# Ledger of designs, part 3: peptides against a protein of PDB entry 6FBK

Target 1, 90 residues: chain A of PDB entry 6FBK
Amino acid sequence: EDTGVRVELAEEDHGRKSTIALRLWVEDPKKLKGKPKDNGAIEFTFDLEKETPDEVAQEMIESGFFHESDVKIVAKSIRDRVALIQWRRE

## One batch from the design tools (peptide; made by RFdiffusion4, then SolubleMPNN)

Design b1_p8_6_s3 (from b1_p8_6 with N7I H8K)
Fold by OpenDDE base, seed 1:
Formats: C-alpha cells, sequence, structure tokens
Structure b1_p8_6_s3 (fold): chain B 90 residues (1-90), chain A 8 residues (1-8)
C-alpha cells in the first residue's frame, strides 16, 4: 500500500551500525487525513535494535509534524523502509 | 525528546 509518505536512508548503509539515519517526507498529501505543517524532509536517527516505527511516528506527532490521525500511516512508512534495510543486511 | 532535523 502506497502511504504517500516516503522514507529513505540519509546516509550510506554499510550494515555496521545498529543506528541508521533516515529521511522522511510527504509525496502525496492526499493520502493523509490531516495537513502536514511543513513540506520539507525530516531527518532522524533510528536504532534498529531498540526502537519501533510506531514509537517514532508518535514522537513525530508530538513534535507537530503530522496530525494524530496519521500516526499509523507514518509508522507504516517507516516500518516498510526499515524492513527493506534489515532484509538487505541479512 | 527526539531530535528531528528539518530539511527544506
Amino acid sequence: as target 1 above (90 residues)
Amino acid sequence: MREFKVIK
């Protein structure tokens, strides 16, 4: 399912660190229930061993980047990218 | 609080 939210690596992944840098932005705002406040990209670190997409998405909501109704779609976007990264590391 | 960097 296309979430309308894109997540990419903000750095080259050599598979050596548990922490990765990610970049997230909205490609299709019509997929969201609320209006995102900004149209830029959000860069952040993600610990593959300790953190979850749902928790990070919730932190983005609390920071005011997205509406609370969009927490699950944001979490899914992060989850899908993280899964791809982990699969490539195997 | 998580650090988020905004790139415009």
Scores: peptide ipSAE 0.773, ipTM 0.947, DockQ to the pose 0.908
Fold by OpenDDE base, seed 5:
Structure b1_p8_6_s3 (fold): chain B 90 residues (1-90), chain A 8 residues (1-8)
Amino acid sequence: as target 1 above (90 residues)
Amino acid sequence: MREFKVIK
């Protein structure tokens, strides 16, 4: 499902490191229950071996980027992209 | 504490 939140690689992935750089932004704010505080894209690192999309989404909310009611939609957007990256690494 | 970088 389209979450209205887009997540892409912020760097070229050579499949060598467990840590990747991601960029996340809202494409359709109508899909969110809360109003995002910022209009920009958020760049962050994600460790494929140690971290989870849900915990990262919680940290984004704690940082004030999203309303707590949107944690699941944000986490799903990260999860979906991470899965694609891992599948592409074979 | 996680670092987040805002790109506008």
Scores: peptide ipSAE 0.772, ipTM 0.947, DockQ to the pose 0.909
Fold by OpenDDE base, seed 4:
Structure b1_p8_6_s3 (fold): chain B 90 residues (1-90), chain A 8 residues (1-8)
Amino acid sequence: as target 1 above (90 residues)
Amino acid sequence: MREFKVIK
């Protein structure tokens, strides 16, 4: 269950917009198969109605942030946070 | 292409 990757809101969510700002970083690198190139946080926007965690994770791999072997771990981290945001909006 | 902002 613990991915070692943390995802948080980069802004306050008022439940009005379909697009939110997220921040993602590695908290436990031992959970990943590859070695992250940087130890910073990655900020990005996510459209709750149009986009999927897996697609965003794939784009992070293509950008060189993570190894392809870790795409599912990254996607799960995003999915879990997005699910919490969606549930709290109901 | 998606924009990613790196914060260190």
Scores: peptide ipSAE 0.772, ipTM 0.947, DockQ to the pose 0.920
Fold by OpenDDE base, seed 2:
Structure b1_p8_6_s3 (fold): chain B 90 residues (1-90), chain A 8 residues (1-8)
Amino acid sequence: as target 1 above (90 residues)
Amino acid sequence: MREFKVIK
C-alpha cells in the first residue's frame, strides 16, 4: 500500500552494520490525516536489531514532524523499507 | 532523545 511517505537509504548498505541511515519525506500529503509542518527530508539512524518502526514513528510525532493520527502510516513506511533492506541482505 | 536532521 502506498503510504504517501517515502523512506530511502541515506547511505550505501554493505550489509555489515546493524545501524543504517535513512531519509524519510512526504510524497503525497493527501495520504496523511494531519499536515506535516515541513516538506523536507528527515534523516536519522535506525538500528535494525534494537529499534522498531513504531517507536521511531512515535519519536517523530513527539518531535512535531507528524500528527499523532498518522503514527501508523509513518511506522508502516519505515517498516516497509526496513523489511526490503533486510530481505536484500539475505 | 532521537536526533533528526532536517534536509531542505
Scores: peptide ipSAE 0.773, ipTM 0.947, DockQ to the pose 0.905

Design b1_p8_7_s1 (from b1_p8_7, 3 letters changed)
Fold by OpenDDE base, seed 5:
Structure b1_p8_7_s1 (fold): chain B 90 residues (1-90), chain A 8 residues (1-8)
Amino acid sequence: as target 1 above (90 residues)
Amino acid sequence: SRKFIVIK
């Protein structure tokens, strides 16, 4: 499913580190219920061993980037990218 | 708190 939220690696992944840099931005705001904070991309690190997409999404809500009603769609976008990265590392 | 960097 296309969430309208894009998540990409902000760095080249050599499959060595447990932490990766990700960049997230809204590609199609019509798929969100709330209005995003701004039009920029959000860059952050993600620990593949310790963190979860839901945790990060919730933290983004707390920081005011997205409306609370969009936490699940944001989490899904992160999950999908993280899963892809993990699968490629195997 | 988590560090988020906004890139515009």
Scores: peptide ipSAE 0.770, ipTM 0.946, DockQ to the pose 0.892
Fold by OpenDDE base, seed 1:
Structure b1_p8_7_s1 (fold): chain B 90 residues (1-90), chain A 8 residues (1-8)
Amino acid sequence: as target 1 above (90 residues)
Amino acid sequence: SRKFIVIK
């Protein structure tokens, strides 16, 4: 499923740290139920061992970046990228 | 609480 939300590494991943820098932005706003606060990219760190996509997505909603009805689509976007990063590390 | 950096 194309969430319309793009998530990419904000740094080169050498596979040595448990924490990575990610960049997230809306590519297709019509896939979202609400209107995002901004059209820029959001950069943040993600701990591959301690954090979950769902919790980070919730924090983004609390910060006002996305409507609460879009928490799952945002979480999925993060999850899909994180999974890909972890698969490449194996 | 979490640090989010907005890049415009």
Scores: peptide ipSAE 0.768, ipTM 0.945, DockQ to the pose 0.865
Fold by OpenDDE base, seed 4:
Structure b1_p8_7_s1 (fold): chain B 90 residues (1-90), chain A 8 residues (1-8)
Amino acid sequence: as target 1 above (90 residues)
Amino acid sequence: SRKFIVIK
């Protein structure tokens, strides 16, 4: 399902390291229950072997980027992109 | 804490 939240690689992935740079932003705010304070993109690193989408999403909520009610939709958007990256590496 | 960079 389309979460309305887009996650893309912020760098080219050569499949050499476990840490990647990601960029996340809202494409369809109607899909969210809360209203994000910023309309920009959020850039961050993600360790494919050690970190989880749910934990990163929680950190985004704690930082005030999204409403707590939207943690799962944000986590799903990250998870879907991470899974795609991992599948393409195999 | 995680580092988040806002890109506008």
Scores: peptide ipSAE 0.770, ipTM 0.946, DockQ to the pose 0.891
Fold by OpenDDE base, seed 2:
Structure b1_p8_7_s1 (fold): chain B 90 residues (1-90), chain A 8 residues (1-8)
Amino acid sequence: as target 1 above (90 residues)
Amino acid sequence: SRKFIVIK
């Protein structure tokens, strides 16, 4: 499903670290219920062993990047990319 | 708090 939110690796993944750098941005704002404040990309680190997409999405909302009603769609976009990264590491 | 870097 197209969430309208894109998440990509901000670095090359060699499959050696539990922490990865991600970049997230809105491709289709119409998919979101709220209106994001920024139109740029958000870069952040994600620990594949300790963190969850839901928690990171919550932190993004608390930081004011997205409306609270969009937490699940943001979390899904992160989850989908993280899953791909983990699958490719196998 | 988590560090987020905004790139425009």
Scores: peptide ipSAE 0.770, ipTM 0.946, DockQ to the pose 0.895

Design b1_p8_7_s2 (from b1_p8_7, 3 letters changed)
Fold by OpenDDE base, seed 2:
Structure b1_p8_7_s2 (fold): chain B 90 residues (1-90), chain A 8 residues (1-8)
Amino acid sequence: as target 1 above (90 residues)
Amino acid sequence: SRVFRVIK
C-alpha cells in the first residue's frame, strides 16, 4: 500500500548496530488526512530492538509534524521500511 | 523527548 510517506535509510546499513538513522518525508500529501506543516525530510534514529513504529509515529504527532488522524499511516510507513531493513539483515 | 532533525 502506498502511504504517500517515504522512509529511507539516512546512512548505509552494515547490519552491525541496533540503531539506524532514518529519513522520512511526504511524497503524496493527498494520502494524509491532515496537512503537514512542512515538506522537509525528518531525520531520526530508530532502535530496532527497543522502539516501535507506532510510538515513534506518536512522538512525531506530539512534535507537530503530522495530524493525530495520520498516526497509523505514518507508523505503517516506518514499519514497512524497518521490516525491509530487518529482512535484509537476515 | 525524541530528537527530530528537519532537512529542507
Scores: peptide ipSAE 0.785, ipTM 0.948, DockQ to the pose 0.891
Fold by OpenDDE base, seed 5:
Structure b1_p8_7_s2 (fold): chain B 90 residues (1-90), chain A 8 residues (1-8)
Amino acid sequence: as target 1 above (90 residues)
Amino acid sequence: SRVFRVIK
């Protein structure tokens, strides 16, 4: 499902590190319940072994990037991209 | 706290 939130690798993944750099931004704001405070892309690192999409999404809410009502859609966007990255590593 | 870098 198209969440309207795009998540991509911010670096080339050689499948060597457990941490990866990701970039997240809103592609279709109509998919969100709240209005994002900023229209820029958010870059962050993600530990494939220790972190979860839900926790990262919650941290984005706490930082004020998204409305709390959109935590699940943001988490799903991260989860979907992470899954693709992990599947490609296998 | 997690570091988030905004790129515009």
Scores: peptide ipSAE 0.786, ipTM 0.948, DockQ to the pose 0.891
Fold by OpenDDE base, seed 4:
Structure b1_p8_7_s2 (fold): chain B 90 residues (1-90), chain A 8 residues (1-8)
Amino acid sequence: as target 1 above (90 residues)
Amino acid sequence: SRVFRVIK
């Protein structure tokens, strides 16, 4: 399902390290229940071995980027991209 | 705390 939130690699992935740079932004705000405070892209690092999409999404909520009601849709967006990256590494 | 960088 299309979450309306895009997550892309902010760097080329050579499959060498467990930490990657990601960029997340809202492509379709109508998919969200709340209104994001910013319309820019959020760049952050993600440890493929130690971190989880749900925890990162919660941290984004705490930082005020998204409404708490949208934590699951944000987490799903991150999860789907991370899974894709991991699958391509195998 | 996690570092988030906003790119506009």
Scores: peptide ipSAE 0.785, ipTM 0.947, DockQ to the pose 0.898
Fold by OpenDDE base, seed 1:
Structure b1_p8_7_s2 (fold): chain B 90 residues (1-90), chain A 8 residues (1-8)
Amino acid sequence: as target 1 above (90 residues)
Amino acid sequence: SRVFRVIK
């Protein structure tokens, strides 16, 4: 499923740290139910061992970046990228 | 709160 939200590494991943830097932005706003507050890229760190995509997505909602109705689609976007990163570390 | 940096 194409969420319309892109998530990429904001740094080169050497597979040494449990914390990674991610960058998230809206590529296709039509996929979202609400309208994002801004049209930039959001950079943040993500702890692969301690944090979850759902919790981070909720924090983005609380910060006002996305409408509450889009929490699941944002979480999925993060989850999909995190999964890919984890798979590449195997 | 989590730190988010916006890149325009």
Scores: peptide ipSAE 0.785, ipTM 0.947, DockQ to the pose 0.891

Design b1_p8_7_s3 (from b1_p8_7, 5 letters changed)
Fold by OpenDDE base, seed 4:
Structure b1_p8_7_s3 (fold): chain B 90 residues (1-90), chain A 8 residues (1-8)
Amino acid sequence: as target 1 above (90 residues)
Amino acid sequence: MREFRVIR
């Protein structure tokens, strides 16, 4: 399902580190219940072994990037990209 | 606190 939120690698993944750099931005704001605060891309690191998409999404909301009602859609976007990255490492 | 960098 299209979340309207895009997540991509911010760096080339050589499959060596558990930590990756990601970029997240809104492609279709109509998919969100709230209005995103910024139109830019959010860059952050994600530890594939220790962190969860839900926790990162919560932290984004606490930082004011998204409305609390959109936590699940943001988390799903991160989860889907992380899964794809992990599949490509195999 | 997690670090987030905004790129425009």
Scores: peptide ipSAE 0.791, ipTM 0.950, DockQ to the pose 0.884
Fold by OpenDDE base, seed 1:
Structure b1_p8_7_s3 (fold): chain B 90 residues (1-90), chain A 8 residues (1-8)
Amino acid sequence: as target 1 above (90 residues)
Amino acid sequence: MREFRVIR
């Protein structure tokens, strides 16, 4: 399912580090229950070994980027991209 | 606290 939230690599992934740079932005705001505060892209690092999409999504909510009702859709968008990156590293 | 950078 298209979450309406896009997540992409902010750098080239050479598959050598557990930490990657990601960018996240809203492509289809109609799929969100709340209204995003910003229309820009959010850049952040993600540790593939230590961190989880759910915890990162919660931190985005706490930072005020998204409404609490959208935590699961944000987490899913991160999870789907992270899984794709991991599959490409195999 | 996680660092988030906004790019506009």
Scores: peptide ipSAE 0.790, ipTM 0.950, DockQ to the pose 0.889
Fold by OpenDDE base, seed 5:
Structure b1_p8_7_s3 (fold): chain B 90 residues (1-90), chain A 8 residues (1-8)
Amino acid sequence: as target 1 above (90 residues)
Amino acid sequence: MREFRVIR
């Protein structure tokens, strides 16, 4: 499912660290219920062992990047990319 | 507090 939110690796993943750098941006704002605060890409670290996409998405909303109504869309976008990264590590 | 860096 195309969420309209894109998530990519912000660094090369050598598969050795539990922490990865991600970059997230809105590709299709029409798929969001609210208006995003910024049109730039958001870079952040994600710990594959300790953190969840839902928690990170909630922190983005608390920081004002997205409306609360879009938490599930943002979380899904992160989750889908993280799953792909984990599959590549196997 | 999580750190977010915005790239424009």
Scores: peptide ipSAE 0.791, ipTM 0.950, DockQ to the pose 0.899
Fold by OpenDDE base, seed 2:
Structure b1_p8_7_s3 (fold): chain B 90 residues (1-90), chain A 8 residues (1-8)
Amino acid sequence: as target 1 above (90 residues)
Amino acid sequence: MREFRVIR
């Protein structure tokens, strides 16, 4: 399902590091319940071994980027990209 | 606190 939130690698993934750089932005704000704080792309690191999409999504909300009601949709967008990255590493 | 960089 299209979350309206896009997540991409901000760097080339050589499959060597557990930490990757991600870029996240809203493509369709109508799919969110709240209004995003910014229309820019958010760059951040994600540790594939230690971190979870839910925790990172919560941190984005705490930072004010998204409304709390959108935590699950933001987490899903991160999860889907992370899963794809891990599948491609196999 | 996690670092987030906003790019416009």
Scores: peptide ipSAE 0.791, ipTM 0.950, DockQ to the pose 0.889

Design b1_p8_7_s4 (from b1_p8_7, 4 letters changed)
Fold by OpenDDE base, seed 1:
Structure b1_p8_7_s4 (fold): chain B 90 residues (1-90), chain A 8 residues (1-8)
Amino acid sequence: as target 1 above (90 residues)
Amino acid sequence: MRKFIVIK
């Protein structure tokens, strides 16, 4: 399912670090229940060993980037990208 | 508090 939220690597992944830089932005705002505060990309680090997409999505909402009703769609977008990165590291 | 960098 296309979440309308895109997540990409903000750096080249050499598979050496547990922490990666990610960039997240809205491609299709119609798939969100709330209105994102600003148009732009959010860059952040993600620890593949310690952090979860749900926790990071909740922190984005607490920071005011997304509406609380969109936590699951944001978390899914992060999860889907993280899974692809992990699969490529095998 | 997590650091988020906004790129516009």
Scores: peptide ipSAE 0.769, ipTM 0.947, DockQ to the pose 0.923
Fold by OpenDDE base, seed 2:
Structure b1_p8_7_s4 (fold): chain B 90 residues (1-90), chain A 8 residues (1-8)
Amino acid sequence: as target 1 above (90 residues)
Amino acid sequence: MRKFIVIK
């Protein structure tokens, strides 16, 4: 399912560390209920062992990047990318 | 508090 939110690696993944750098941005704002204030990319670190996409998405909302109604779509976009990264590390 | 870096 296309969330309209894209998440990519902000660094090369060598599969050695639990922490990765991610970059997140809105490709299709029409798929969000809220209107993102910024059209830039958000870079952040994500710990594959300790953190969850849902908690990170909530932190983005608390930081004012997204509307609370969009927590699930943002979390899904992170989850989908994280899953792909983990599958490629196998 | 998580660090987020905005790149425009």
Scores: peptide ipSAE 0.769, ipTM 0.948, DockQ to the pose 0.896
Fold by OpenDDE base, seed 4:
Structure b1_p8_7_s4 (fold): chain B 90 residues (1-90), chain A 8 residues (1-8)
Amino acid sequence: as target 1 above (90 residues)
Amino acid sequence: MRKFIVIK
C-alpha cells in the first residue's frame, strides 16, 4: 500500500555498515491526516541492527514534523524501505 | 535526541 510518504537512501549502500543515511519526504499529503509543517526532505541515520521504524517515527512526531495520528503511516514508510535494503543485502 | 536535517 502506497503511504504517500517516500523514503530513499541519502547515500550509496555498500552493505558494510549497520548504519545508513535515509531521506524522507511527503509525496502525497492527501494520504496524511495531519498537515506536515514543511514540504522539504528529512535526512537521518538509521541503525539496521539497533533501531526500529516505530521508534524513529515517534521521534519525528516529538520533533513536530508530523501529527501524532500519522505515526503509523510514517513508521510503515520507513519499515518498507528498510526491509528492501535488508533484502538487497542478503 | 535524534538528529534530523531538513533539506528544502
Scores: peptide ipSAE 0.768, ipTM 0.948, DockQ to the pose 0.879
Fold by OpenDDE base, seed 3:
Structure b1_p8_7_s4 (fold): chain B 90 residues (1-90), chain A 8 residues (1-8)
Amino acid sequence: as target 1 above (90 residues)
Amino acid sequence: MRKFIVIK
């Protein structure tokens, strides 16, 4: 399902590290309940072994990037990308 | 606090 939020690798993944660099941005703001204040991309690291998409999405909301009502859609976008990365490592 | 970098 298209969340309107896009997540991509910010670096090449050689499958060697548990930590990856990700880039997240809003592609379709109509899918969100809140209005994004910025139209830029957010770059961050994600530890595939230690961190969860829900925790990272909550940290983005606390940082003021998204409305609290959009936590689940943001978390889903991260989760879906992380799953694809993990499947490619197998 | 997590580091987020905004790319414009």
Scores: peptide ipSAE 0.770, ipTM 0.948, DockQ to the pose 0.864

## One batch from the design tools (peptide; made by RFdiffusion4, then SolubleMPNN)

Design b1_p9_1_s1 (from b1_p9_1, 4 letters changed)
Fold by OpenDDE base, seed 3:
Structure b1_p9_1_s1 (fold): chain B 90 residues (1-90), chain A 9 residues (1-9)
Amino acid sequence: as target 1 above (90 residues)
Amino acid sequence: MKKFKVTPL
């Protein structure tokens, strides 16, 4: 399922650390219920052992990047990318 | 609070 939200590695992953650097941006705004305030890329770190996609997505909402109704679609985009990265590490 | 950095595409 295409969420319209794209998530990519912001730095090369050597599979050595529990943290990864990610970049997230809206590719298809029609997939979202709300309208994001910014059209830039959001850069952040993600701790594979301590953080969850839902909690990070919620913090993005609280920071004003997305409407609360889009928390699940944002979380899904993060979850899907993190899963791919973890699969490649194995 | 988690830090988010916004950069232009």
Scores: peptide ipSAE 0.774, ipTM 0.953, DockQ to the pose 0.789
Fold by OpenDDE base, seed 4:
Structure b1_p9_1_s1 (fold): chain B 90 residues (1-90), chain A 9 residues (1-9)
Amino acid sequence: as target 1 above (90 residues)
Amino acid sequence: MKKFKVTPL
């Protein structure tokens, strides 16, 4: 499923740390119910052991980046990318 | 609070 939200590594992942650096931005705003506040890329760290896509997505909404109705689509975009990164580490 | 950095596309 294309969420319209793109998530990529902000830095190379050597698979040595439990944290990764991510960059997230809206590629297709039509997929979102609300209008994102910023049209830039959001950079953040993600702790593979302690954090969850849903909690991080919620924090983004609380920070004003996305509408509440888009929490699940944002969380899914993060989850899908994290899964791919973890697969590459194997 | 989690830190988010916004950069231009």
Scores: peptide ipSAE 0.773, ipTM 0.952, DockQ to the pose 0.798
Fold by OpenDDE base, seed 5:
Structure b1_p9_1_s1 (fold): chain B 90 residues (1-90), chain A 9 residues (1-9)
Amino acid sequence: as target 1 above (90 residues)
Amino acid sequence: MKKFKVTPL
């Protein structure tokens, strides 16, 4: 599914650590209900053992990057990319 | 608080 939000690795993943570096940005704003605060890419670390896409998405809302109505679409974007990364690690 | 860094596209 095309969420309009793109998530990619910000750094090489050698598959050794429980943390990964991600970069998230809006590719198609028409798919969002609210207007994003920034027009750049958001870089952050994601702990595969301790964090969840929903919790990280909530943190982005609290930081003002997205409207609360878009928490699910942001979380899905993170979840889908994390799943792909984990599959590559196998 | 989680840290987020914004970079230009």
Scores: peptide ipSAE 0.774, ipTM 0.952, DockQ to the pose 0.791
Fold by OpenDDE base, seed 1:
Structure b1_p9_1_s1 (fold): chain B 90 residues (1-90), chain A 9 residues (1-9)
Amino acid sequence: as target 1 above (90 residues)
Amino acid sequence: MKKFKVTPL
């Protein structure tokens, strides 16, 4: 499903580290219930062994990027991209 | 807290 939130690698992944650099931004704001405070690209690292999409999404909300009602849609966007990256590594 | 960097689209 198209969440309206896009997540891509911020740098090339050579499959050597347990962490990856990601970039996340809103592509279709109509898919979100709340209105994002900013419309820039959010860059962050994601630890494939220690972090979860849900926890990272929650941290983004606590940082003020998204409304709490959109936690699941943000988490899904991260989860889907992470899964794709992991599948390509194997 | 996790660090987030915002850049223009």
Scores: peptide ipSAE 0.773, ipTM 0.952, DockQ to the pose 0.799

Design b1_p9_1_s2 (from b1_p9_1, 4 letters changed)
Fold by OpenDDE base, seed 4:
Structure b1_p9_1_s2 (fold): chain B 90 residues (1-90), chain A 9 residues (1-9)
Amino acid sequence: as target 1 above (90 residues)
Amino acid sequence: KKKFIVTPL
């Protein structure tokens, strides 16, 4: 499913750390229910052992990046990319 | 709090 939100590695992943650097941005705003405040790329770390896509998405909303109605679509975008990265590590 | 860094597209 195309969420309209793109998530990519911000740095090369050598599979040595439990954390990864991600970059997230809106590619298709029509997929979102709300209007993102700023249309930029959000860079952040993601701890593969301690953090969850849902919790990180919630923090993004609390920071004002997305409308609360879009928490699940943002979380899914993160989850899908994280899964791909983890699969590549093995 | 988690840190988010925003850069222009």
Scores: peptide ipSAE 0.798, ipTM 0.955, DockQ to the pose 0.830
Fold by OpenDDE base, seed 2:
Structure b1_p9_1_s2 (fold): chain B 90 residues (1-90), chain A 9 residues (1-9)
Amino acid sequence: as target 1 above (90 residues)
Amino acid sequence: KKKFIVTPL
């Protein structure tokens, strides 16, 4: 389903590295329970072998980007994009 | 800590 949070590749993925560059932003804030701190695009790396969407989402909450009640929706947004990227690599 | 870079949309 549409989480209201968009996640895209920030760089071209040639399938060579275990890390990818992602860009995340809120497209529909009404889908979130809390109000996000910023209205910008968050760029970050994601290690496909060492990191998990849930842990990265937690770090975003700790950084103050999102309310704790939205950790699952943020994690889902990351997870869904990562899954697509991995599927396309195959 | 993980680094997050924020830029305007």
Scores: peptide ipSAE 0.798, ipTM 0.956, DockQ to the pose 0.817
Fold by OpenDDE base, seed 1:
Structure b1_p9_1_s2 (fold): chain B 90 residues (1-90), chain A 9 residues (1-9)
Amino acid sequence: as target 1 above (90 residues)
Amino acid sequence: KKKFIVTPL
C-alpha cells in the first residue's frame, strides 16, 4: 500500500555493513492524519540488527516530525523499504 | 537520541 511517505537509500548499499543510510520524506500529505511542520527530507542511519521501524518512527514523532497518529504509517514506510533492501542483499 | 538530518526537497 502507498503510505504517502517515501523512503530511499541515502547512499549506495554494498551489503557490507549492518547499518544503512536512509532518506525519508512526505510524498502525499493527504495520506497522513496530521500535518507535518516541515516538508524536508529526513536522513538517518538504520541498524538492521538493532533497530526496528516502529522504534525509529516513534523517535521521529518525539523529534516533532510527525503527529503521533501517524506513527504506524511512518513505521510501515520504513519497514517496507528495509525489507526490500534486505531482500536485495540476499 | 537518534540523529536526524533535514534537507530541503
Scores: peptide ipSAE 0.799, ipTM 0.956, DockQ to the pose 0.820
Fold by OpenDDE base, seed 5:
Structure b1_p9_1_s2 (fold): chain B 90 residues (1-90), chain A 9 residues (1-9)
Amino acid sequence: as target 1 above (90 residues)
Amino acid sequence: KKKFIVTPL
């Protein structure tokens, strides 16, 4: 599914650590209900053992990057990319 | 607090 939000690795993943570096940005703003605060890419770490896509998305809302109505689409974008990364690690 | 860094597109 095309969420309009793109998530990619910000650094090479050698599959050794429980943390990964991600970069997230809006590719198609028409798919969002609200207007994003920034027009850049958001870089952040993601702990595969301790964090969840939904909780990280909530933190982005609290930081003002997205409207609360878009928390689920942001969380899904993170979840889908994390799943792909985990599959590559196997 | 989780740290978020914004970079230009």
Scores: peptide ipSAE 0.799, ipTM 0.956, DockQ to the pose 0.804

